# Ledger of designs, part 8: peptides against a protein of PDB entry 4XPM

Target 1, 160 residues: chain A of PDB entry 4XPM
Amino acid sequence: VMLHSKNVKGFLENTLKPYDLHSVDFKTSSLQSSMIITATNGGILSYATSNNDVPKNSINEINSVNNLKMMSLLIKDKWSEDENDTEEQHSNSCYPVEIDSFKTKIYTYEMEDLHTCVAQIPNSDLLLLFIAEGSFPYGLLVIKIERAMRELTDLFGYKL
Target 2, 67 residues: chain B of PDB entry 4XPM
Amino acid sequence: DIKGTIAFDTHGNVIESTGVGSQRIEDIGDLSKVTLDAEGFAQVQGDSLLVHLYKRNDITLAVYTSA

## One batch from the design tools (peptide; made by RFdiffusion4, then SolubleMPNN)

Design b1_p9_1_s2 (from b1_p9_1, 5 letters changed)
Fold by OpenDDE base, seed 5:
Formats: sequence, structure tokens, C-alpha cells
Structure b1_p9_1_s2 (fold): chain B 160 residues (1-160), chain C 67 residues (1-67), chain A 9 residues (1-9)
Amino acid sequence: as target 1 above (160 residues)
Amino acid sequence: as target 2 above (67 residues)
Amino acid sequence: LKPKVFVMP
């Protein structure tokens, strides 16, 4: 199934769901936000948030979107720096992965009290970005984003 | 995806085990020595299985998965 | 922003 703009939004909304270990008493919170942003300037191409109870065109909605834009830009900047730093690529916050023979890296970043995880969609100008509460373990974020990336093969090699 | 689990206390006593975890109680010795992150989480690769460790309130939960 | 360590022995 090809990913169209509407399908991408739906995909991101689905990633918001908690990580649930069904056989044990462990369940995370939902993601706060899930986004696809440009690696070049941190522009948001698509996003989903768990708090959708804000009226459209309200000041609160605008503030939320602005906050996402700010976070996206900050994370993109940090990611860009790390991609140009060999030591950062070998740190305990960077996880190289291979999906269908395509290589990418997953980074974890703390932003205020939030836990974030970002990965370049293989060979693309796009980044997948998860933002979660501090109660969401980084390790599970890494697993979650890797598994999610496997569902975005249509975006592999996407150039702006 | 989950192949089994082991829950054990600070003394290495088995609290609960399921699936492949029931046949891998001997792993507790090694699992108890694993350094966990600030959130009490770690992953350990063992043979064909990946072990996810969670420590909360002095109880460690090991979840065995294929990935 | 700062990176966060995830232990994967």
C-alpha cells in the first residue's frame, strides 16, 4: 500500500498508541507527538498529537503547533550536529539499524522533561520523530521507532 | 513476539516465570549483573533471543523476545 | 537538547 499524505497522517496517529506488553503487567503512556520532518530545515511535513481535544483555530492549537515547530527545529539541529560527529554516532545514544538492506541511525534525546527519539528515513531527506513523556523508556522508544520505520519503505530514498 | 518472561527479586528468587523463561532460570545470575539505565531498563542479546529488562520496586522483569 | 544513554549490553 502506497503512502499518500492522508495515509501518512493516519500512520503517525497509529504510532501514538502505547507500547503494551500483553503477557505482563507493563504498558507505556501514549506518545505525545509523532512527526515526519525535513532533515534540511526541520520543517514539518506531517504530524500527530495525542491531545486532539483542542478546538481548531484556537489559540491553544496555534501554540501547540508552534511548539511542535520549535521542537522539530531543535531536534533537527542536534541531529545534524551528531551526523557530523563520529563520536556521537558511536555513543550510547545512537543506534545503527538496517532495514531491508537500507542503513539508518536512531538517536535518543532528552528535551526538558520529555523523551524524544529521531531517525532518518533511509536515504531520504526525512526524519521520523517521536516525542513521549519521561515515563516512556528510551529503550522502548528505540524499538518502537525501528518497527515503525519498517512500515515506511515507500519513503525510503525520498528527496525534497 | 514475547517468548517468555522471568520476574525475580533482589535475592535472585524467582517470583514468576512463563514460556521460555521457565527453562532459563539460570539466566538470573547474569541478568542480575546487567547495568540498567536511569529508568531501570536494559536490553541483552542472548543466543537467538533478546532480553528486555525492567526493574521497578526491587523487582526485575525479564522479557524474552525474538527482536 | 542532550542525548540520553540507553544501555544495551
Scores: peptide ipSAE 0.039, ipTM 0.730, DockQ to the pose 0.034
Fold by OpenDDE base, seed 2:
Structure b1_p9_1_s2 (fold): chain B 160 residues (1-160), chain C 67 residues (1-67), chain A 9 residues (1-9)
Amino acid sequence: as target 1 above (160 residues)
Amino acid sequence: as target 2 above (67 residues)
Amino acid sequence: LKPKVFVMP
């Protein structure tokens, strides 16, 4: 069964939930944003944000979306550069992972005071992008996104 | 409610820090000595904050929370 | 943007 737009949106909304460490009385903040973007242009195919209090079609919403667009483009650009840089691929901010024989890489990037994490959905033209506050540890973001990608097998190999 | 974090390696080198953790790098010395449970976790009550320790693959994450 | 060096626990 292929993922539909609404299903993807719901999935992304679910990823906004805090990371919960069960062994300790601890959970992170919610993600600020979760997105699926194109690896080619950084265009947003789907997104979710933790701030749902913004009225639809308001100026604030538009500004928020525009901000997401900007961030996604910047992340995509950096990701693209790193994908063509052997040194960056072997840095400690790049995590090669394998999911069901599909290989991909997870990158962590600092954007202003935000913590971001991005990974190409295996063999696809899509990137999964998490944006969190600075209080969200990068390591936990990596774990979170790796686990999330395991739920996106329907998008593996997706080409635009 | 996270107030900050510190991630450090087995040599006590800071990998990253956030929030109040950035101001408490000196805590690494003490935190590195804390005995962790079988899952690599521990909690340490500080002066005003609770520190949650998580260690895996030789990296320790300290999370500072209000409770 | 700059990459953040971190080793996943």
Scores: peptide ipSAE 0.034, ipTM 0.671, DockQ to the pose 0.037
Fold by OpenDDE base, seed 3:
Structure b1_p9_1_s2 (fold): chain B 160 residues (1-160), chain C 67 residues (1-67), chain A 9 residues (1-9)
Amino acid sequence: as target 1 above (160 residues)
Amino acid sequence: as target 2 above (67 residues)
Amino acid sequence: LKPKVFVMP
């Protein structure tokens, strides 16, 4: 079973919502972007962004998509390096998790002034990637992506 | 991995708790005394868990993970 | 791009 592309897009759009601790003072901003990318080459299979003010097919949209492509590739490369580095897997930026007996790791990375979080969908060739503002706590990003990944069981074991 | 969370205010009132955090509300007393960096972050080693602290405004979030 | 560094008090 595999999620339809349209359903995946809708799922990613839903992940953009802020985290609310039932306190206005601590409510996070929305995610800047949410993506599913390939672990092999960082190609974007699906994405959502909170910036909906850009006209479709505009130069600004193209630039935005290009930025997403660059960010996804950079994150994929860093992730790949860490997956081949035992020391990095034991750093404070790596969170091993288990979902329904499937093991994966969540990584947090600072990219300029942005907070990013990435995790391999269990046993798959896919990565789930969140990009947020610096005001979004890393701990909340980790929790958010773990919970979101639990909703992507149809993609567990997906191979390209 | 994430074991639980506690969110509390400046008065020590619990705003939210999940996982092991729900069983460790008494930690708030100690956690509230931790010195945070300029970004409002800190890490504290507990009994067997590592606690990640995030403070913004009057709310502190504690995330419990394995060391 | 870099890993996040946490501060130990």
Scores: peptide ipSAE 0.034, ipTM 0.702, DockQ to the pose 0.027
Fold by OpenDDE base, seed 4:
Structure b1_p9_1_s2 (fold): chain B 160 residues (1-160), chain C 67 residues (1-67), chain A 9 residues (1-9)
Amino acid sequence: as target 1 above (160 residues)
Amino acid sequence: as target 2 above (67 residues)
Amino acid sequence: LKPKVFVMP
């Protein structure tokens, strides 16, 4: 079973929602963006952004897409480096997790004033990438992305 | 996934509690000793529940979840 | 890009 592109887009849009505990006075901002990219070259297969009011075919839209492309490529490169670095894989900034017997790792990266986290969709050629404001705690990003990946089982093992 | 919460200050005083947290006020003693990361976050296994800790502005929030 | 730390069990 494979997720259709429209369903993936909708899924990513839902991940943009703030982390809200409801029971206490604590709520994060929305994610700036959420993406599924290729692990091989950082190409964007699907994305969602909190700035949905950007006019289509506008300069702002083009700039935003280009910015996402740049960020995805940079993060993919850093991720690739860490995947080839034993020390980085065993650091406290790398979070190994297991989902339905599939193993993957979550990484957190600071990009300028933004907080990002990325994880390989288990046994796939795809990465899930969250980008948030600096006010969004990394710990909550890690929790958020782990829970999100548990809903992407259709993409487990996906090869390009 | 949230089963309960506890918010407490630097003196261990309960600011608020919800769910299972209301029945686990005694956990504050142990939770206050947990080493937090640079952002004031940590996760610890508390019996059958996972506890997510977040400290901001002298207030620690403990969130109890099943995972 | 620099990694950040989040303590997990």
Scores: peptide ipSAE 0.038, ipTM 0.731, DockQ to the pose 0.035

Design b1_p9_1_s3 (from b1_p9_1, 5 letters changed)
Fold by OpenDDE base, seed 3:
Structure b1_p9_1_s3 (fold): chain B 160 residues (1-160), chain C 67 residues (1-67), chain A 9 residues (1-9)
Amino acid sequence: as target 1 above (160 residues)
Amino acid sequence: as target 2 above (67 residues)
Amino acid sequence: LKPKEFVMP
């Protein structure tokens, strides 16, 4: 299994789009960030962000990337703790799902004023991470990430 | 845009609330009586806000928007 | 960082 950065980047950019409930004519804001990180150390393999107004290689961009690194590490750490805690796995912030016979879990976390959700790509060393504004309902984030995960079958079983 | 949300179960218990939804828990009584379409959706006009309802597996999500 | 509980419908 090969991880192609360009393809993954494009996928993550697409996930930034708002969640749209067509039947009720409502949609959320765009995701703030979408990331694929390593489950081992929280390293960012690929990311997308809605704020593209920052010039490349600027101090502001560096700060933004550093912020993403910090957030990814914090979420990875919390995720790791929960994966080793049976009680946390049975909390209402953990959603077990099955995709094509592959099992994984989705977790929701509040980070400051942001809503986040994270899921291990089935049988892999990778996590998919969504970061959204507080106006983005957790339930919709969970649905969104589950559906997105179904498009990442090429990464199922990916080991570092 | 979204002003808040309420998620509640079949007993009317609050599962989650955000934004203006946190201040409108009393709406659950009326929202629980709304007839949903075949996909589990409905829209309800309430005072100055529009409520978008989504229900699956006995959990209802109400999303409050200005329009 | 806090877990947020929500029952997915």
Scores: peptide ipSAE 0.037, ipTM 0.698, DockQ to the pose 0.037; fails the geometry check
Fold by OpenDDE base, seed 5:
Structure b1_p9_1_s3 (fold): chain B 160 residues (1-160), chain C 67 residues (1-67), chain A 9 residues (1-9)
Amino acid sequence: as target 1 above (160 residues)
Amino acid sequence: as target 2 above (67 residues)
Amino acid sequence: LKPKEFVMP
């Protein structure tokens, strides 16, 4: 199934769901936000948030969107710096992965009290970004985003 | 690269494993002794792999990556 | 904004 713009939104919404361990009573919180942003300028192409109770076009909704824009820009900037820093690419916050022979890196960043995880969609100008509460283990975020990335093969190699 | 994972409880029982973790269940004995930080995280060099430990409540997740 | 650091044993 081709991932069109409308389908991407639905995909991101599904990524918000908690991580569940199968064998025991262990469940994370939902992601706060899930986004696809541009690697060039941190622009948001699509996003999903857990708190959808805010009325559209309200001041609170606008502030929420603005906050996402700010976070995406900050993450993009940090990611860009790390991608140009060999030491950062070999830090304990960088996880190289290979999906269908395509290589990418997953980075974990702490933003205030939030846990974030970002990865470049392989060979693309796009980043997938997860934002979670501090209670969400980074390791699970990494696994989650890797698994999610495997479902975005249609975006591999996407150039703006 | 993420090479595998092991999730285990306070009794050392495997509750979930993937990749190389499925072949390294014996590591649980040593991993359970690792001191974690305030957030329940730690890193341990094991063999040729780096192990990232995450404990939440009574469940510990070990993520095996290349060093 | 900073990367996550792990504690080494």
Scores: peptide ipSAE 0.032, ipTM 0.705, DockQ to the pose 0.027
Fold by OpenDDE base, seed 4:
Structure b1_p9_1_s3 (fold): chain B 160 residues (1-160), chain C 67 residues (1-67), chain A 9 residues (1-9)
Amino acid sequence: as target 1 above (160 residues)
Amino acid sequence: as target 2 above (67 residues)
Amino acid sequence: LKPKEFVMP
């Protein structure tokens, strides 16, 4: 089974949902953005945003295509740097995980007042990227992206 | 994926519990000793379940999951 | 961009 573009978009939209425990007074905000980007140049292959009511021409229009492109490039660059830095790979901000027989790393980054996390889809040229408000705990982001990654097995090994 | 939850205050008093958490109130003693990160978060492997801890203000939330 | 940490088993 292969994930088509529409299916990927729908998948990313589903990841936007807040972390809601229901049983207790704890609920995160929705993710601001969820993206699949290329590891090579940070190009956006697919994306989803939660706030579609952002006024146009606002400097805070973080969900605009242009802003998403900018953020994706910045995060890709930082990710690339860390992947080439042994110390960064062994820091507490890098979380090695194994999904089935595939290995990948999850990184957390603060971008201004936003919380982000990114992970390479195992053995692929793709990165999965979550962007959330500062109120979204990094730990929950890591859990969220790890679990999401497990549902993207069709993209494992994807090469451009 | 959530098997249960426990919410407790700084005194160890149970605020709410659900699922397996309702039967593991005694875990609060150990959970309260866990060192949290700067975000107030931690993960602790229990006997069979992974516990995700999040503290905001004076309330600690423990979420029990299989992984 | 700066990395952020959280405790993981």
Scores: peptide ipSAE 0.035, ipTM 0.676, DockQ to the pose 0.035
Fold by OpenDDE base, seed 2:
Structure b1_p9_1_s3 (fold): chain B 160 residues (1-160), chain C 67 residues (1-67), chain A 9 residues (1-9)
Amino acid sequence: as target 1 above (160 residues)
Amino acid sequence: as target 2 above (67 residues)
Amino acid sequence: LKPKEFVMP
């Protein structure tokens, strides 16, 4: 399957949208960031941010990207540790899920004042990472990322 | 808009609480008795806050908002 | 980073 960077970017941008409970009058904030990163090094393959008001190639943009790089690396490191820790895999911060017969795990992490959620794209060397404000409930964040992964079947089994 | 959250199981045990939810654990008793719609949702007016309930399987998520 | 436990509804 051919992966187009523009298509992936568009997908991630769409995930930034708030979680909207249509049955009740409840709507979350937008995600701060959405990323696909490598499970090996935490390198950013693609990303989207809700703050698009920063001029291109500006110092602020560079700093923002650098911050994302730092966060992605930290998340990857923690995820890697948890994937090698039986106790962490059995904690309530780890959600085993099955999508189209493929198994993966969703992890939730608090990072500073942010709520984060990360999951390995099934059978791949890639991680999907959501970063949200602290007001975004973890439960809804987990549901959001699980549903999002169902739309990334083209990346299932992707190896670097 | 979210002021806090409470997540609890069928036994009323707190799984997670944030914001004002951490100060309103006692609400679980009443929230657990709320009749949910077919989709597992309900809204309950409580004091000055609106509580949005979502239940799937054995877990109920209560989200406290100003409106 | 700290793990945050939550059971998905």
Scores: peptide ipSAE 0.037, ipTM 0.701, DockQ to the pose 0.038; fails the geometry check

Design b1_p9_1_s4 (from b1_p9_1, 6 letters changed)
Fold by OpenDDE base, seed 4:
Order: C-alpha cells, then sequence, then structure tokens
Structure b1_p9_1_s4 (fold): chain B 160 residues (1-160), chain C 67 residues (1-67), chain A 9 residues (1-9)
C-alpha cells in the first residue's frame, strides 16, 4: 500500500489534535506543527500547522513556511548530533521503541519556549517531527509520536 | 485507547473518575507515591494497563491505557 | 536546542 502525499498531509493534520480528556479538567493545546522531513538535510516533505491568530509576516509567526524550514533544519541538526553520540542515545531524553520489530528512537527537545519531539521513521530517511507549546508535556508528546509512528508503516524503510 | 481516568487532589480525594478508573480508586495510594518528572509526568505499568500520570497544580490525573 | 526527559515505565 502506498501512502500518497495527500494522505500524508491528512495524516499530519490529524496529529495536530490535542489530547482532550473530556471527563476532567485537562486538555492539551493543539500541536503547532507536525512535519515529515528528510533526515539527510532537513527538507520538508510534508507539514501541517494549526490555525492561530498570529499576524502574518510576524517574526513570531511559527506556522510560516520560513519558520518551519528553520525549525526543521535545527531539529535535524540536533538529531544528527545525538545519533552520533552514544551518551545522548542513552540519556533519559532518548526513548528507544520497537514497532513491529522495527527499532527507532524518540528524542525530546526544548526549542525556545516550545516543546518538540522527533523520531526517525524506522529504517527510513525520514523524520517525524512534532512541535507544541510549552504547556504540552513532553511525556504526552512522546506517547503521541510513538502512536502516530505506528500508523506510518507504509513509510518504513523509505529511502530517498 | 483510554480505558479510564482518575483525578485526585493532594489529599487523595477523588475529584472524578471514569471507566476502569472508577473501579481502581484504591490505586491512588500507589499512584500518589510515584515520582514525577520535572513536567509533572510519569508512566507506570500496572497489572494489565499502563497508567499515565500528570500533575498540574494540586490535581493529579491518571489515565489508564492498554499501552 | 536542549533535550528534555520524562519518566517511562
Amino acid sequence: as target 1 above (160 residues)
Amino acid sequence: as target 2 above (67 residues)
Amino acid sequence: LKPKEFIMP
């Protein structure tokens, strides 16, 4: 089964939804951004952003394509460094997971006031990247991205 | 994926419970002893369910899931 | 960028 670009975009849009625990006073914000980028150069293959009231052309417009490109590159660089650092791979901010016998790692990063997490799609040249507000707990981000990754089996092993 | 929830205060009083959480109020004793990270979050493997703990202010939320 | 951690099982 082939996961087409249109389907990928829709998938990423769905990941933007917050955790909403209806029975109690707990609801996360939506993700600011959800992206699939290349592990090689941080190029954006697909992305989704939440609508907000941030004025256009604002330097703080996080959902702008320019900002997404910058963030993706920064995350890719940091991820690359950590993938080449044994100590970082064994830190408490790196979470090895196994999905259907495929292994990958989830990393959490603070980027200014934002909470981010990134994971290599197993055996692929692609990274899945979530960007959220600081109010979004890292633990929930890790759970979210791990569960999302399980739905991207069509991209497992994808090489550029 | 959520099987149930328990919300409780610093005194262990149940604020609200749903699903399997309503049947596991006794878990509060153990859950209250769990060390949370700097974000107020933790995961604890129970007997058959994974419990996701999140503490905000004086309220702790336990979310029961299968994984 | 700095890593952040949370407690897993």
Scores: peptide ipSAE 0.037, ipTM 0.725, DockQ to the pose 0.035
Fold by OpenDDE base, seed 5:
Structure b1_p9_1_s4 (fold): chain B 160 residues (1-160), chain C 67 residues (1-67), chain A 9 residues (1-9)
Amino acid sequence: as target 1 above (160 residues)
Amino acid sequence: as target 2 above (67 residues)
Amino acid sequence: LKPKEFIMP
């Protein structure tokens, strides 16, 4: 099934689910947020967030969206810097991966008390961004986002 | 759900800690002595938390959960 | 923001 805008939203919502480690009996918390943003400006193309009990167009909802915009911009800026820094690309917070012969990098960033993970969709102008609580191990975030990226092949090579 | 984590190496050096794990660095001494199964896993009953151990490539991840 | 290092087991 080809990913359209509404399908992407559903995809992101599904990524919010906790990660289950099959070898042991534990699971992570749900992701706080999952987003597809532009690599150029950090603009949000699609997003999903946990705790959707906030009424639409309420002050709290607006603040939440604004917070996502701020976070996406900050992470995009940091990502952009790292992509232009050889040392950062070889740090232990950068995980190179290959999906169907397409190469990309996964970065982990600490943002306040949150754990974040971001990866460029291969050959695209888009970034996939996960935001989780501090209890979510970075390693599991990396695994989660890699697996999720494998389901976004329709966006590989997407240019704005 | 996970309440915290500790990642440590074979020398007991902390690589990462989160949540309640950040307050339980002293547990590394005991956790490092736990016998893991063939898959590199073990579970240790704590006070009010269950600790799940996962080791691969000399790195041990301790995951604290309520159950 | 700052990068966070983690070695996956």
Scores: peptide ipSAE 0.044, ipTM 0.673, DockQ to the pose 0.037
Fold by OpenDDE base, seed 3:
Structure b1_p9_1_s4 (fold): chain B 160 residues (1-160), chain C 67 residues (1-67), chain A 9 residues (1-9)
Amino acid sequence: as target 1 above (160 residues)
Amino acid sequence: as target 2 above (67 residues)
Amino acid sequence: LKPKEFIMP
């Protein structure tokens, strides 16, 4: 399996779009960030952010990236703890799912005023991570990340 | 383990359905009668599945899980 | 970080 950085980046950018029910006036905010990180160290392999107003190579961009790095590390650590905790895996913050015979779990975490969810890409060393505003319902985040995961079959089984 | 979902409005109109939810549209009648908490949430045990309900601004989302 | 359930009991 090969990581195609451009394809992954485009995928992550697409996930930033809000959940929109067109038949009624229900629309979420865009995701703040979408990332693929390593399950081992929380290193960012690819990311997308909704705030594209920051100039490239600016101090603000560096700070933003640093913030993402910190968040990814924190979430990876919490995820790792939960993966080693049977009780946490049976909580209502953990959603086991099966995609094409592959099993994974979606975890939801509150981080300050943000809503986050993370899932291991099935049988891989990678995590998919969504970060949204507090107005984004957790249930919709879970649905969103599950649906997104189904489009990442090329990364299933990817090992570092 | 999410088995399916139903999203519906205050009139019982289906907005979206997935998985087993697509086969359980008739549940909307009962789900619409469930008393939600102050944050718009509730859990309801169905015949075989647990239903997680969330309502915000006219839209109710039902998520079907095994537990 | 702390876990957050989709639905409160």
Scores: peptide ipSAE 0.034, ipTM 0.708, DockQ to the pose 0.031
Fold by OpenDDE base, seed 2:
Structure b1_p9_1_s4 (fold): chain B 160 residues (1-160), chain C 67 residues (1-67), chain A 9 residues (1-9)
Amino acid sequence: as target 1 above (160 residues)
Amino acid sequence: as target 2 above (67 residues)
Amino acid sequence: LKPKEFIMP
């Protein structure tokens, strides 16, 4: 199954949903943003935001996109630095994971008052990026992004 | 200063831990029984560390400090 | 932007 732009957008929108532990009475807030960005330049290929009430092409929408672009670039830069630093790869903010024999790393970053989590889609030039409020525990973000990554197998190995 | 943290839910499940908190997960059993004040706060003196508790909704945050 | 430590149980 091929992931088209529409499908990717829909996927990202779905990831915005709160983390919900059904076995226990625990539910987080929604993600602020979910993005697929390039690992090379931090360019946004697709994104979703919880503020869907903003009219398309409005000033507020444009500002939101610009903000996402900035955050994306900053996180990509930090991610790139960490990927080139052995010590950072072994820090407590880096989580090596394996999905169907494909290896990747999940990083958690604090950006101002926001909690962010980013992971390279295995063997690809793409990063999956979650941005949440500070009330969203990092542990849940990591679990969330790992589980989400399992649904992006079509993008494994994707090269620009 | 902060030495570590533990965040756990109402069922005692760990959702986040850092620093010394990562080695003190077993404290959750006792921490979960601490009576919080009207603001959801409490302070508990441990063996060597002071634990600051804050509960918001389903999340309890324990912060371990030297004082 | 800085990393945030977290240890999964």
Scores: peptide ipSAE 0.038, ipTM 0.692, DockQ to the pose 0.038

